# Ledger of designs, part 36: peptides against a protein of PDB entry 5OK6

Target 1, 215 residues: chain A of PDB entry 5OK6
Amino acid sequence: ELPGLDSQWRQIENGESGRERPLRAGESWFLVEKHWYKQWEAYVQGGDQDSSTFPGCINNATLFQDEINWRLKEGLVEGEDYVLLPAAAWHYLVSWYGLEHGQPPIERKVIELPNIQKVEVYPVELLLVRHNDLGKSHTVQFSHTDSIGLVLRTARERFLVEPQEDTRLWAKNSEGSLDRLYDTHITVLDAALETGQLIIMETRKKDGTWPSAQL

## One batch from the design tools (peptide; aimed at target 1 N132 D179 I200 L215)

Design b2_p20_6 (made by RFdiffusion4)
Pose (drawn by RFdiffusion4):
Structure b2_p20_6 (pose): chain A 215 residues (1-215), chain P 20 residues (1-20)
Amino acid sequence: as target 1 above (215 residues)
Amino acid sequence: SRHETIHVTDEQLEEWSENN
């Protein structure tokens, strides 16, 4: 059952429960298509529960590239294309109005940058492959603030690399050559990695030689 | 910081991958 209009307003807009909730690293926020949010706002501010301004189910279809991979469209601007809600507010709105059938929520996380916290709406999507098959990829979203060491550990897990196998990473650049990702302590941002980039994990041979010594 | 670039064509990279 729907809460009253003022109750909905308080839950979604205010304090710890709503849009005014402070940004804390690691917390989840969700994207809501702006037109739907504005329609909800007009409804809850209108004083009439029976109004035709009732927004209906949340539908973020215009925010997705397609329904095959459900990727968020690039180039979206907060306040123009979408509004961010903390996880609780999103949960409440979905429980009240529903979410379009078959459509996934768009969940993003707050990250820490040198002097600010922000929701990382566009993390870096990396294609992780082993050197022996450059077409067999695990597509994984990493934060700009994740370390290269995390990228390596993730690649190892995704490919079920055994503990005794030694592995290291390369990145294929826009010129089609390879840049060695030497330092595992730096971040994805420091390494200037971009979405869609191929990350190659090579495995050391049993004799101690590396496949890349052949290049 | 260390940096290493290996200049290879697409064909060379594909052949290297198939050989391993």

Design b2_p20_6_s1 (made by RFdiffusion4, then SolubleMPNN; from b2_p20_6, 9 letters changed)
Fold by OpenDDE base, seed 4:
Structure b2_p20_6_s1 (fold): chain B 215 residues (1-215), chain A 20 residues (1-20)
Amino acid sequence: as target 1 above (215 residues)
Amino acid sequence: MEREVIHVTDEQLAAHSAAN
């Protein structure tokens, strides 16, 4: 059952789990398409539950670039294209109005950056490959706050690298260069890695030489 | 000293990968 309109407004906007609550690292937030949210605001502010302004099911269709992988469109802006809600508020809205059939929720995490906490709407999708098989990529999502060490560990796991094998990463740049990701303690952000970037895992040869020495 | 940056074309990289 739908709660009263004033209760909905207070719960979603100003409640302890409302839209304006402080961000906390690691928490899940959800995107809601802006037009739907504005329609909901108009509905709950109108004071008539039977109003023709009823927003219907949450529909985030316009935020997606595809219905296969459900990737977000590039360049979406908070407050213009979508609203961010904490998990509790999102679940309330879904419970009250439903979510459009077949659409997944758009869940994102709060990350801690040096000077700010923010919801990471666009995590980095890297193409992980082995130096000797560039045609077989694993697309893996990383936070900008994830370490290069995590990227390396993830690559090792995906390619079933044995613990005794020595590996390192190279980032392929568009200008025709490979940059060695030598510091595994820096973040994906610090390394300026971008979505769609090829990350090459090099495995050291049994003779102790690196394949890249031949380049 | 180990190289930190390698300048390589896509063709060179592909050829290298195929050879290793």
Scores: peptide ipSAE 0.396, ipTM 0.906, DockQ to the pose 0.618
OpenDDE base, seeds 1, 2, 3, 5: peptide ipSAE 0.388, 0.389, 0.382, 0.385; ipTM 0.900, 0.901, 0.897, 0.895; seed 2 fails the geometry check

Design b2_p20_6_s2 (made by RFdiffusion4, then SolubleMPNN; from b2_p20_6, 9 letters changed)
Fold by OpenDDE base, seed 3:
Structure b2_p20_6_s2 (fold): chain B 215 residues (1-215), chain A 20 residues (1-20)
Amino acid sequence: as target 1 above (215 residues)
Amino acid sequence: MEREIIHVTDEQLAAHSAAN
């Protein structure tokens, strides 16, 4: 059953878990297509439950570039294309109005940047490969705030590297050069890694030499 | 001195990968 219109407004806009609540690192927020949200606002502000302004089910179709991987379109802008809601508010709206059949929720995490907290709408997708098999990539998503150490651990796990094997990462640049990601404590952001970038995991040889020494 | 930057072409990198 739908709550009263005033109750809906208070829960979504003015509640402690409303749209304007402070961001907290690690929390989940959800994208709602802007037009739908504005229609909902008009409906609940109108004060008439029988109004023709009923928004219907949440439909985020216009935010997706594909319905296979459910990737977001590039260049979406908060406040123009979508609204961000905290998990509680999102779940209320879904419970009241439903979500379009087959569409996944667009869940994103709050991350801490040096001066601000932000919902990371576009995490970094890296192409992880082994130095001896560049044609077999694993696409893995990382936060901009994830460490290079996490990228390395993830690569080791994906390639089933034994604990005793020594490994390191190289970032392939557009110029064809390889930059060694030697500092594992810096973030993906600090390393300026970008979506679609090839990250090469090099495994040390049994003789103690690195394959890259031959380059 | 451990190399931090390697200048390599795609062809060189591919050849290196195939040899290892």
Scores: peptide ipSAE 0.388, ipTM 0.900, DockQ to the pose 0.626
OpenDDE base, seeds 1, 2, 4, 5: peptide ipSAE 0.366, 0.355, 0.363, 0.365; ipTM 0.885, 0.879, 0.882, 0.886; seed 4 fails the geometry check

Design b2_p20_6_s3 (made by RFdiffusion4, then SolubleMPNN; from b2_p20_6, 12 letters changed)
Fold by OpenDDE base, seed 4:
Structure b2_p20_6_s3 (fold): chain B 215 residues (1-215), chain A 20 residues (1-20)
Amino acid sequence: as target 1 above (215 residues)
Amino acid sequence: MEKEIIKVSDEELAAHSAAN
């Protein structure tokens, strides 16, 4: 059953688990399409539960670029295209109004940057390849706060690299050059890695030489 | 000194990959 309109407003906007709550690293937040949210605001502020302003089920369709992979459109802006809700608030809204059939929730994580906590709406999708098979890519999502070491470990796992094999990463930059990711302790953000960027895992030869030494 | 930046064309990289 839907709670009273004032209760809905307090729960979602002003509650301890409301929209304005402090961000905490590792927590899940959810995107809600802005027009739906504004319609909900108008409904609960109107004071008439039976009003024609009822928002209906949550529909984030306009935030997606496709209904196959459910990827977000590029360039979405908080406060213009969507609002962010903490998990508790999102689950309340879904419980009250439902989510459009077949549409996945848009869950994102809070990350900690040096000066701010932020919901990472656009994590980095990297194309992982082996140096000897550039045509077989694994697309893997990483946080900007993930280390290059994690990217390397993930690549090794995806390509079933044996523990005794030495590997390193190269990033293909926009200029077409390869930049060696030699420091595994820096983050994806520090390395300025971007979505769609090709990351080449090089495996050391049995003779102890690197394939890239021939480039 | 090990190269930290390699300038290589897509064609050269593809050829190198196919050879290794």
Scores: peptide ipSAE 0.416, ipTM 0.915, DockQ to the pose 0.600
OpenDDE base, seeds 1, 2, 3, 5: peptide ipSAE 0.405, 0.403, 0.395, 0.387; ipTM 0.911, 0.910, 0.908, 0.900

Design b2_p20_6_s4 (made by RFdiffusion4, then SolubleMPNN; from b2_p20_6, 11 letters changed)
Fold by OpenDDE base, seed 4:
Structure b2_p20_6_s4 (fold): chain B 215 residues (1-215), chain A 20 residues (1-20)
Amino acid sequence: as target 1 above (215 residues)
Amino acid sequence: MKREIIRVSDEQLAAHSASN
């Protein structure tokens, strides 16, 4: 059942779980398409539950670039294209109005950067490959705050690398160079890795040599 | 930080991958 309009407004905008709540690292936030949200604001501010301004179900269709992978369009801007809501607020809205049939929620995590907390709307999608099979990629999402060590572990897991096998990563650059990701303690952000970038996992040969020594 | 950069063409990389 839909709560009173004033109650809706307070819960979503000004409540302890409202839109203006401080970000906390690791928490889930959700994107809501801006026009829908503005329609909802107009509805709840209008004071008439039977108003023609009823927003209907949440529809984030315009935020997606495709309906297959449900990837976000590039270049979306908070406050212009979408609003961010804490999980509780999102779930309230979904319970009250519903979500468009077939659309997944757009869940994102709060990350902590050196000087700011933000909702990471665009995590980094890396193409993980083996040095000896460049045609077989695994697309994996990483936070900008994830370590290169995590990328390496993830690659090892995806390629079923045995614990005794020694591996390292190379980032392929657009200029036709490979940059060895030597320091596994730096972050994806520090390494300046980008979405769609090819990350090559090199496995050390049994003779103790690295395949890359032949490049 | 030890930065190792290998300059390699896509063709060279593909050939290398196919040979290993």
Scores: peptide ipSAE 0.334, ipTM 0.890, DockQ to the pose 0.867
OpenDDE base, seeds 1, 2, 3, 5: peptide ipSAE 0.308, 0.331, 0.290, 0.283; ipTM 0.883, 0.888, 0.876, 0.866

Design b2_p20_7 (made by RFdiffusion4)
Pose (drawn by RFdiffusion4):
Structure b2_p20_7 (pose): chain A 215 residues (1-215), chain P 20 residues (1-20)
Amino acid sequence: as target 1 above (215 residues)
Amino acid sequence: SAEEAAEAAALAAMGPITPP
């Protein structure tokens, strides 16, 4: 059952429960298509529960590239294309109005940057492959603030690399050559990695030589 | 051998290492 209009307003907009919730690293926020949010706002501010301004189910279809991979469209601007809600507010709104059938929520996380916290709406999607098959990829979203060491550990896990196997990473650049990702302590941002980039994990041979020594 | 040829072809597909 729907809460009253003022109750909905307080839950979604205010304090710890709503949009005013402070940004804390690691917390989840969700994207809501702006038109739907404005319609919900007009409804809850209008004083009439029976109004035709009732927004209906949340539908973020215009925010997705397609329904094959459900990727968020690039180039979206907060306040123009979408509004961010903390996880609790999103949960409440979905429980009240529903979410379009078959559509996934758009969940993003708060990250720490040198002097600010922000929701990372566009993390870096990397294609992780082993050197022997450059077409067999695990597509994984990493934060700009994740380390290269985390990228390596993730690639190892995704490919079920055994503990005794030694592995290291390369990145294929826009010129079609390879840049060695030497330092595992630096971040994806420091390494200037971009979405869609191919990350190649090579495995050391049993004799101690590396496949890349052949390049 | 066939395995050596397949490895060489996979490495060629990786492309050159960027010079300094």

Design b2_p20_7_s1 (made by RFdiffusion4, then SolubleMPNN; from b2_p20_7 with E3A E4A M14A I17L T18R)
Fold by OpenDDE base, seed 4:
Structure b2_p20_7_s1 (fold): chain B 215 residues (1-215), chain A 20 residues (1-20)
Amino acid sequence: as target 1 above (215 residues)
Amino acid sequence: SAAAAAEAAALAAAGPLRPP
């Protein structure tokens, strides 16, 4: 059952879990398509529950670039293309209005950056490959706040590297050269890694030499 | 070995290695 219009407005905009709630690292937030949200605002502000301005089911179709992997379109802007809601507010809206059939929720995490908390709408998608098989990539999503050490561990896991095998990472930079990721304690952001960037895992040979040392 | 050279060449095909 739909709550009263004033109750909806207070719960979503001004509630303890409303849109204006302070961001907290690790929390889940959800994207809502801007046109739908504006229609909902008009409906609840109109004061008539039987109004023709009823927004219907949440429909985020315009935010997706594909309906297979449900990837977001590039270059979406908060406040123009979508609004961000905390998990509780999102779940209220879904409970009240429903979500368009077949569409997944667009869940994102709050991350802590040096001077700001932000919802990470676009995590970094890296192309992980082995030095000896550049044609076989694993696309893996990472936070900008994830360490290079996590990227390395993830690569080892995806390629089923044995614990005794020594591995290291190279990143293909914008100039087309390979930069060695020496410091595994810095973040993906600190290393300036970007979506679509090729990350090469080099495995040390049984003779103790690195493949790259022969170049 | 020819095999070792081929492996190194595969990595080099991704791009030149930037010196540390």
Scores: peptide ipSAE 0.307, ipTM 0.877, DockQ to the pose 0.613
OpenDDE base, seeds 1, 2, 3, 5: peptide ipSAE 0.022, 0.296, 0.025, 0.018; ipTM 0.637, 0.878, 0.683, 0.566

Design b2_p20_7_s2 (made by RFdiffusion4, then SolubleMPNN; from b2_p20_7 with E3A A8Q M14A T18K P19A)
Fold by OpenDDE base, seed 4:
Structure b2_p20_7_s2 (fold): chain B 215 residues (1-215), chain A 20 residues (1-20)
Amino acid sequence: as target 1 above (215 residues)
Amino acid sequence: SAAEAAEQAALAAAGPIKAP
């Protein structure tokens, strides 16, 4: 059974788990398509549960660029294309109205940036490759706040690199040259890594030389 | 700067800043 309209409004907008609650690093938030959300607002503000303004199931179809990988469209704007809800509020709406059949929830994490908490709507998707097999990529998602050290560890794991093998990373830049990622303590953000960027894992030779030193 | 561009890209990637 649906809660009363005033109860829905208070729970989603003004509750301790509402849309306006403070962001906290590591928490999950969910995207809701803006037109659906505005229709819901109109419904619960109208005061008539039987009104023609009933929003129906949550439908985020317009936010996706594809229904295979469920990637978001580029350039989506909060408040224009979508709203952000904390996990509790999202789960209430899904329990009340349902989610369109086959659509996954659009879950994102709150990250800590130097001066602000933000929901990371577009985490960085890196193309991880080995220096000796550039044609075989592993796409892996990272936060902008993840360290280059985590990227390196993830690359080693994906490529089944033995613990005794020494490895380092290179990023292919916009000019097509390779920038070495020397500092593993800096973040993906600090390194200016972008979605779709090629990250090359170089493995040290048994003779102690690096493959790149011969280029 | 490249750092400013990266910050702008991260800011864009993180969606609009919900100001606290």
Scores: peptide ipSAE 0.029, ipTM 0.641, DockQ to the pose 0.020
OpenDDE base, seeds 1, 2, 3, 5: peptide ipSAE 0.026, 0.024, 0.021, 0.027; ipTM 0.617, 0.625, 0.574, 0.599

Design b2_p20_7_s3 (made by RFdiffusion4, then SolubleMPNN; from b2_p20_7 with A5R A9E M14A I17L T18R)
Fold by OpenDDE base, seed 3:
Order: structure tokens, then sequence, then C-alpha cells
Structure b2_p20_7_s3 (fold): chain B 215 residues (1-215), chain A 20 residues (1-20)
């Protein structure tokens, strides 16, 4: 059942789990298409439940580049294209109005950067390959706050590397050369890794030498 | 060996290695 308009407004805007609540690292937030959200605001502020301003089902179709992979369009801007809601507020709106049939929720995580908490709308997609099989890539999504050590562990897992095998990473830079990722404690952000960047996992040989040492 | 050279060349096919 739809709650009263004042109750909806309080739950979504002014509640402890409202839109304006502080961001907390690791929490899930959801994108809502801005036009729908503004129509909802007008509906609940109008004070008439029978008004022509009823927003209908949540429809985020304009935020997606395709309906196959449900990837977001590039360059979307908070407050222009979408509004961010905490999980509780999102679930209330979905329970009250519904979500467009077959459309997935746009869930994102709050990350902590050195001076700011933000919802990470665009995680980094890296192309992971082995040094000896560059034609077989695994696209994997990482947070900007993930360590290079996590990227390395993920690459090892995807390529079924045995625990006794030693591995290291190279990143293909914008100049087309390979930079070795020496420090595994720095983040994806600190390493300036970008979406679509090629990351090469080199495996140490049984003789204890590295393939790259022969160059 | 020829095999060692082939592995090194496979990595180099992605791009030149930047010196540390």
Amino acid sequence: as target 1 above (215 residues)
Amino acid sequence: SAEERAEAEALAAAGPLRPP
C-alpha cells in the first residue's frame, strides 16, 4: 500500500535513511533517473494523491547505453541525469511505485577516497591477460580503492595459477609501452589505471627467471 | 633458449618494456 504523501517525503528526503544522509564507505546506493525523481517530488509535494503528477514505475532506461549488458552511459552527472538514494530509500520507492519490468537496479558502492566519500558510479574495468596468451582477455571490474594486490590475486584466480607459481603485473600505458606495477599496496586510483586498460600477468618460469628478463 | 625467447617476444608484442 502507498503511504501518505507526507510520509513518503519524510522517508525519502528527511529520514535517517533519506537522500541527504551522510555517505558511509561500503554501503549500497542506487541511481534514479532525474526526471522520474522530480516528478515524484512534485507528486508528494502537491498533497493530492489523485493528481495527474503520479510518477508511475521507476524507469532508468535513459541511463543505460544498452538493454543487454545494462551498462551505464558514459558521462552521466549526479543532479543532472540521476539522483542517488541509499538502499532503504530505493527499496521504499520500488515497493511503492515498482521498477520497469526486466530493468535491473543500478546499485553502486560508497568508496572512501583520501578527502571524500563518494558513490562510485563508474568502477574501473580492466582487461586481464597472460603474458603468453594476449588474445584471451578477462574483463574484470575493480574499485578505484582496490589495491594492485587485489588485481593480481584476481588475475591469478581467473587464470587458475597455482599457489606456488610467482606472478607480477604490467600495465599498458597511453604511449603503448608496459609499466611494471611494482607496488602491490597502492590502489587502482594511485596507479592511474583506467577503464579498458590492458593488464598483463607475467608468470615466473620454473628456472626462477622472468620471461621479461630475456628482452 | 628458443622457448625463452618466444615467451619474452610474446610479452613484447603488447609493447616495449619501460625501464624501472
Scores: peptide ipSAE 0.274, ipTM 0.875, DockQ to the pose 0.585
OpenDDE base, seeds 1, 2, 4, 5: peptide ipSAE 0.261, 0.263, 0.260, 0.260; ipTM 0.867, 0.871, 0.868, 0.870

Design b2_p20_7_s4 (made by RFdiffusion4, then SolubleMPNN; from b2_p20_7 with E3A M14A I17L T18R)
Fold by OpenDDE base, seed 2:
Structure b2_p20_7_s4 (fold): chain B 215 residues (1-215), chain A 20 residues (1-20)
Amino acid sequence: as target 1 above (215 residues)
Amino acid sequence: SAAEAAEAAALAAAGPLRPP
């Protein structure tokens, strides 16, 4: 059942579970298409539940580039294209108005950056390959806050590398050269890794030499 | 070996290695 309009406004915009609540690392937030949200604001501020300003179900269709993978469009801007809501507020709106049939929620995580908490709307998608088979990539999503060590472990898992095999990573940079990821404790952000970037897993040879040492 | 050269060449085909 729809709460009173003033109650809706207070639950979504205000309080400990509202839009303006502090970000906390690891929490889920949800994107709501800006036009829908503005229509909802107009509806609840109008004070008439029977008004023609009823927003209908949440429809984020304009935020998606495709309905197959449900990828977001690039370059979406908070406050212009979408509003971020904490999980509680999102679930209230979905319970009250519904979500467009078949459309998934746009869930994102709060990450801790050196000086700020941020909702990570665009995690990094890396192309993981083996040094000897550059044509077979695994696309894997990572947070900017994930370590290079996690990228390496993930690559080892995807390529079914045996525990006794030694491996290391190279990143193809914007200049087209390969940078070795020496420090596995730095983050994806610190390494300046970007979506679509090629990450090459090199496997050490049985003789203890690296394939790259022969170049 | 030829196989070793091929593995090295495969990596080099992705791009030149940046000097440390």
Scores: peptide ipSAE 0.253, ipTM 0.858, DockQ to the pose 0.625
OpenDDE base, seeds 1, 3, 4, 5: peptide ipSAE 0.229, 0.243, 0.220, 0.249; ipTM 0.837, 0.855, 0.844, 0.857

Design b2_p20_8 (made by RFdiffusion4)
Pose (drawn by RFdiffusion4):
Structure b2_p20_8 (pose): chain A 215 residues (1-215), chain P 20 residues (1-20)
Amino acid sequence: as target 1 above (215 residues)
Amino acid sequence: SEAAEEQAFKEAFNGPPNWS
């Protein structure tokens, strides 16, 4: 059952429960298409539960590239295309109005940057492959703030690399050549990795030589 | 089979790799 209009307003907009919730690293926020949010706002501020301004189910279809991979469209601007809600507010709104059938929520995380916290709406999507098959990829989203060491550990896990196997990473650049990702302590941002980039994990041979020594 | 995979890997790229 729907809460009253003022109750909905307090839950979604205010304090710890709503949009005013402070940004804390690691917390989840969700994207809501701006038109739908404005319609909900007009409804809850209008004083009439029976109003035709009732927004209906949340539908974020216009925010997605397609329904094959459900990727968020690039180039979206907060306040213009979408509004961010903390996880609790999103949960409440979905429980009240529903979410379009078959459509995934758009969940993003708060990250720490040198002097600010922000929701990382566009993490870096990396294609992780082993050197022997450059077409067999695990597509994984990493934060700009994740380390290259995390990228390597993730690639190892995704490919079920055994503990005794030694592995290291390369990145294929826009010129079609390879840049060695030497330092596991730096971040994806420091390494200037971009979405859609191919990351190649090579495995050391049993004799101790590396496949890349052949390049 | 391994040598063929190494050759195919070598041919998949432009120019020498950057080791720096």

Design b2_p20_8_s1 (made by RFdiffusion4, then SolubleMPNN; from b2_p20_8, 10 letters changed)
Fold by OpenDDE base, seed 5:
Structure b2_p20_8_s1 (fold): chain B 215 residues (1-215), chain A 20 residues (1-20)
Amino acid sequence: as target 1 above (215 residues)
Amino acid sequence: EEEELLEAFKNSFVGPPNLS
């Protein structure tokens, strides 16, 4: 059963647990398509449950680029294309109105940047490959706040590299050359890595030489 | 095949041929 319209408004829009609450690093937030959210606002503010302004089920179709991988369209803007809701508020709306059949929730994490908390709507998708098999890529998502060390560990895990094997990373730059990722303590953001960028994991030979040292 | 992949890796280090 739907709660009263005033109760819906207070649960979703309050500054302590709703849309206006402070961001906290590591928490999940959800995207809601802006037109649906505005229709919901108009419905609950109208005070008539039988109003023709009933929003129906949540439909985020316009935010997706494709219905296969459920990737977001590029260039979406908060407050124009979507609103952000904390997990509790999202789950209330889904419980009350439902979500369009087959659509996944658009879940994102709050990250800590040097001076601000932000919901990371667009994490970085990297193409991980081995130096000896450039044609077999693994697409993996990373936060801009993730370390290059995490990218390296993730690459080792995906390629089933044994603990005793030594590995390092190279990034393909915009000029088509390879830049070595020397510092594993810097972030994906600090390394200026971008979505779709090729990251090559080089494995050290059994003789202790690197494949790249023969260049 | 492994040699060709290694050569492709090598060529990625040399950068674009200098348009001389």
Scores: peptide ipSAE 0.053, ipTM 0.629, DockQ to the pose 0.226
OpenDDE base, seeds 1, 2, 3, 4: peptide ipSAE 0.047, 0.044, 0.046, 0.048; ipTM 0.627, 0.631, 0.613, 0.643

Design b2_p20_8_s2 (made by RFdiffusion4, then SolubleMPNN; from b2_p20_8, 8 letters changed)
Fold by OpenDDE base, seed 2:
Structure b2_p20_8_s2 (fold): chain B 215 residues (1-215), chain A 20 residues (1-20)
Amino acid sequence: as target 1 above (215 residues)
Amino acid sequence: SEAAALEAFKNSFVGEPNLS
């Protein structure tokens, strides 16, 4: 059942629990397509529940570049293309209006950056490869706040590296050279890794030497 | 071959690799 229009407005826009509430690290927020949200605003602000301004079900179709992987279009801007709602507010809207059939929610996490909390709309997609087969990649998403250690573990898992095998990472930088990712405790952000960047996992030889030592 | 793989890895660098 749809609550009263004023109640909807207060619930979604409430500064304590709604759209304007503080970001908290680790929490889920959801994207809502801007035009739908504006239509909803017009509906609830109009004060007439029988108005032709009824927004219908939430439809984020314009935010997606494909309906297979449900990847977001690049370059979407908060406040222009979408609004961010905390999980509670999102779930209220979905409960009231529904979500377009077959369309997944666009859930994103709040991440803690050195001086700010931010909803990470675009996680970093890295191209993971092995040093001996640069043509076979695994594309994996990471948070900017994920450690290089996690990237390494993920690479090992994807390439089915045995526990006894020793591995290390290289990143191909913007200059086309390879930088060693020595510190596995720093974040993806700290390492300045970007979407589409090639990350090379080097596996130590059985003789205890590194392939790169021959270069 | 291992040599070919290493060469491909080497060729991933721009210029001379400095892997120290």
Scores: peptide ipSAE 0.175, ipTM 0.747, DockQ to the pose 0.562
OpenDDE base, seeds 1, 3, 4, 5: peptide ipSAE 0.131, 0.068, 0.095, 0.120; ipTM 0.701, 0.656, 0.679, 0.716

Design b2_p20_8_s3 (made by RFdiffusion4, then SolubleMPNN; from b2_p20_8, 11 letters changed)
Fold by OpenDDE base, seed 4:
Structure b2_p20_8_s3 (fold): chain B 215 residues (1-215), chain A 20 residues (1-20)
Amino acid sequence: as target 1 above (215 residues)
Amino acid sequence: DEEAALEAFRNSFVGPPNLA
């Protein structure tokens, strides 16, 4: 059952789990398409539960670039294209109004950056390849706050690298050359890795030499 | 072809190879 309009407003906007609550690292937040949200605001502020301003089910269709992989469009802006709601608020809205059939929720995580907490709307998608098979890529999503060490471990896992095999990473830069990722303790952000960037895992040869050393 | 892939990898380097 839909709660009273004033109750909806208080719960979503001003509640302890409302839109304006402080961000906390690791929490899930959800994107809501801006026009739908504005329609909801108008509805609950109108004071007439039976008004023609009823927003209907949540529909984020305009935020997606495709309905196959449900990827977000590039360049979406908070407050212009979407609003961010904490998980509790999102679940309330979904419970009250429903979500468009077949459409997945747009869940994102709060990350902690040096000076601010932020909902990471666009995590980094890296193309992981092996040095000896550049044509076979694994696309893997990482947080900007993930370490290069995690990227390396993930690559090793995806390529079924044995524990005794020694591996290292190279990133293809904007100039088309390879930059070695020496420090595995820095983050994806610190390494300035970007979505669509090719990351090459080099495996040490049995003779103890690196393939790249023979260049 | 693994050799072709290795060549592509090698050709991705600009300047002297990092021997470290």
Scores: peptide ipSAE 0.343, ipTM 0.820, DockQ to the pose 0.414
OpenDDE base, seeds 1, 2, 3, 5: peptide ipSAE 0.148, 0.337, 0.285, 0.318; ipTM 0.712, 0.813, 0.804, 0.811

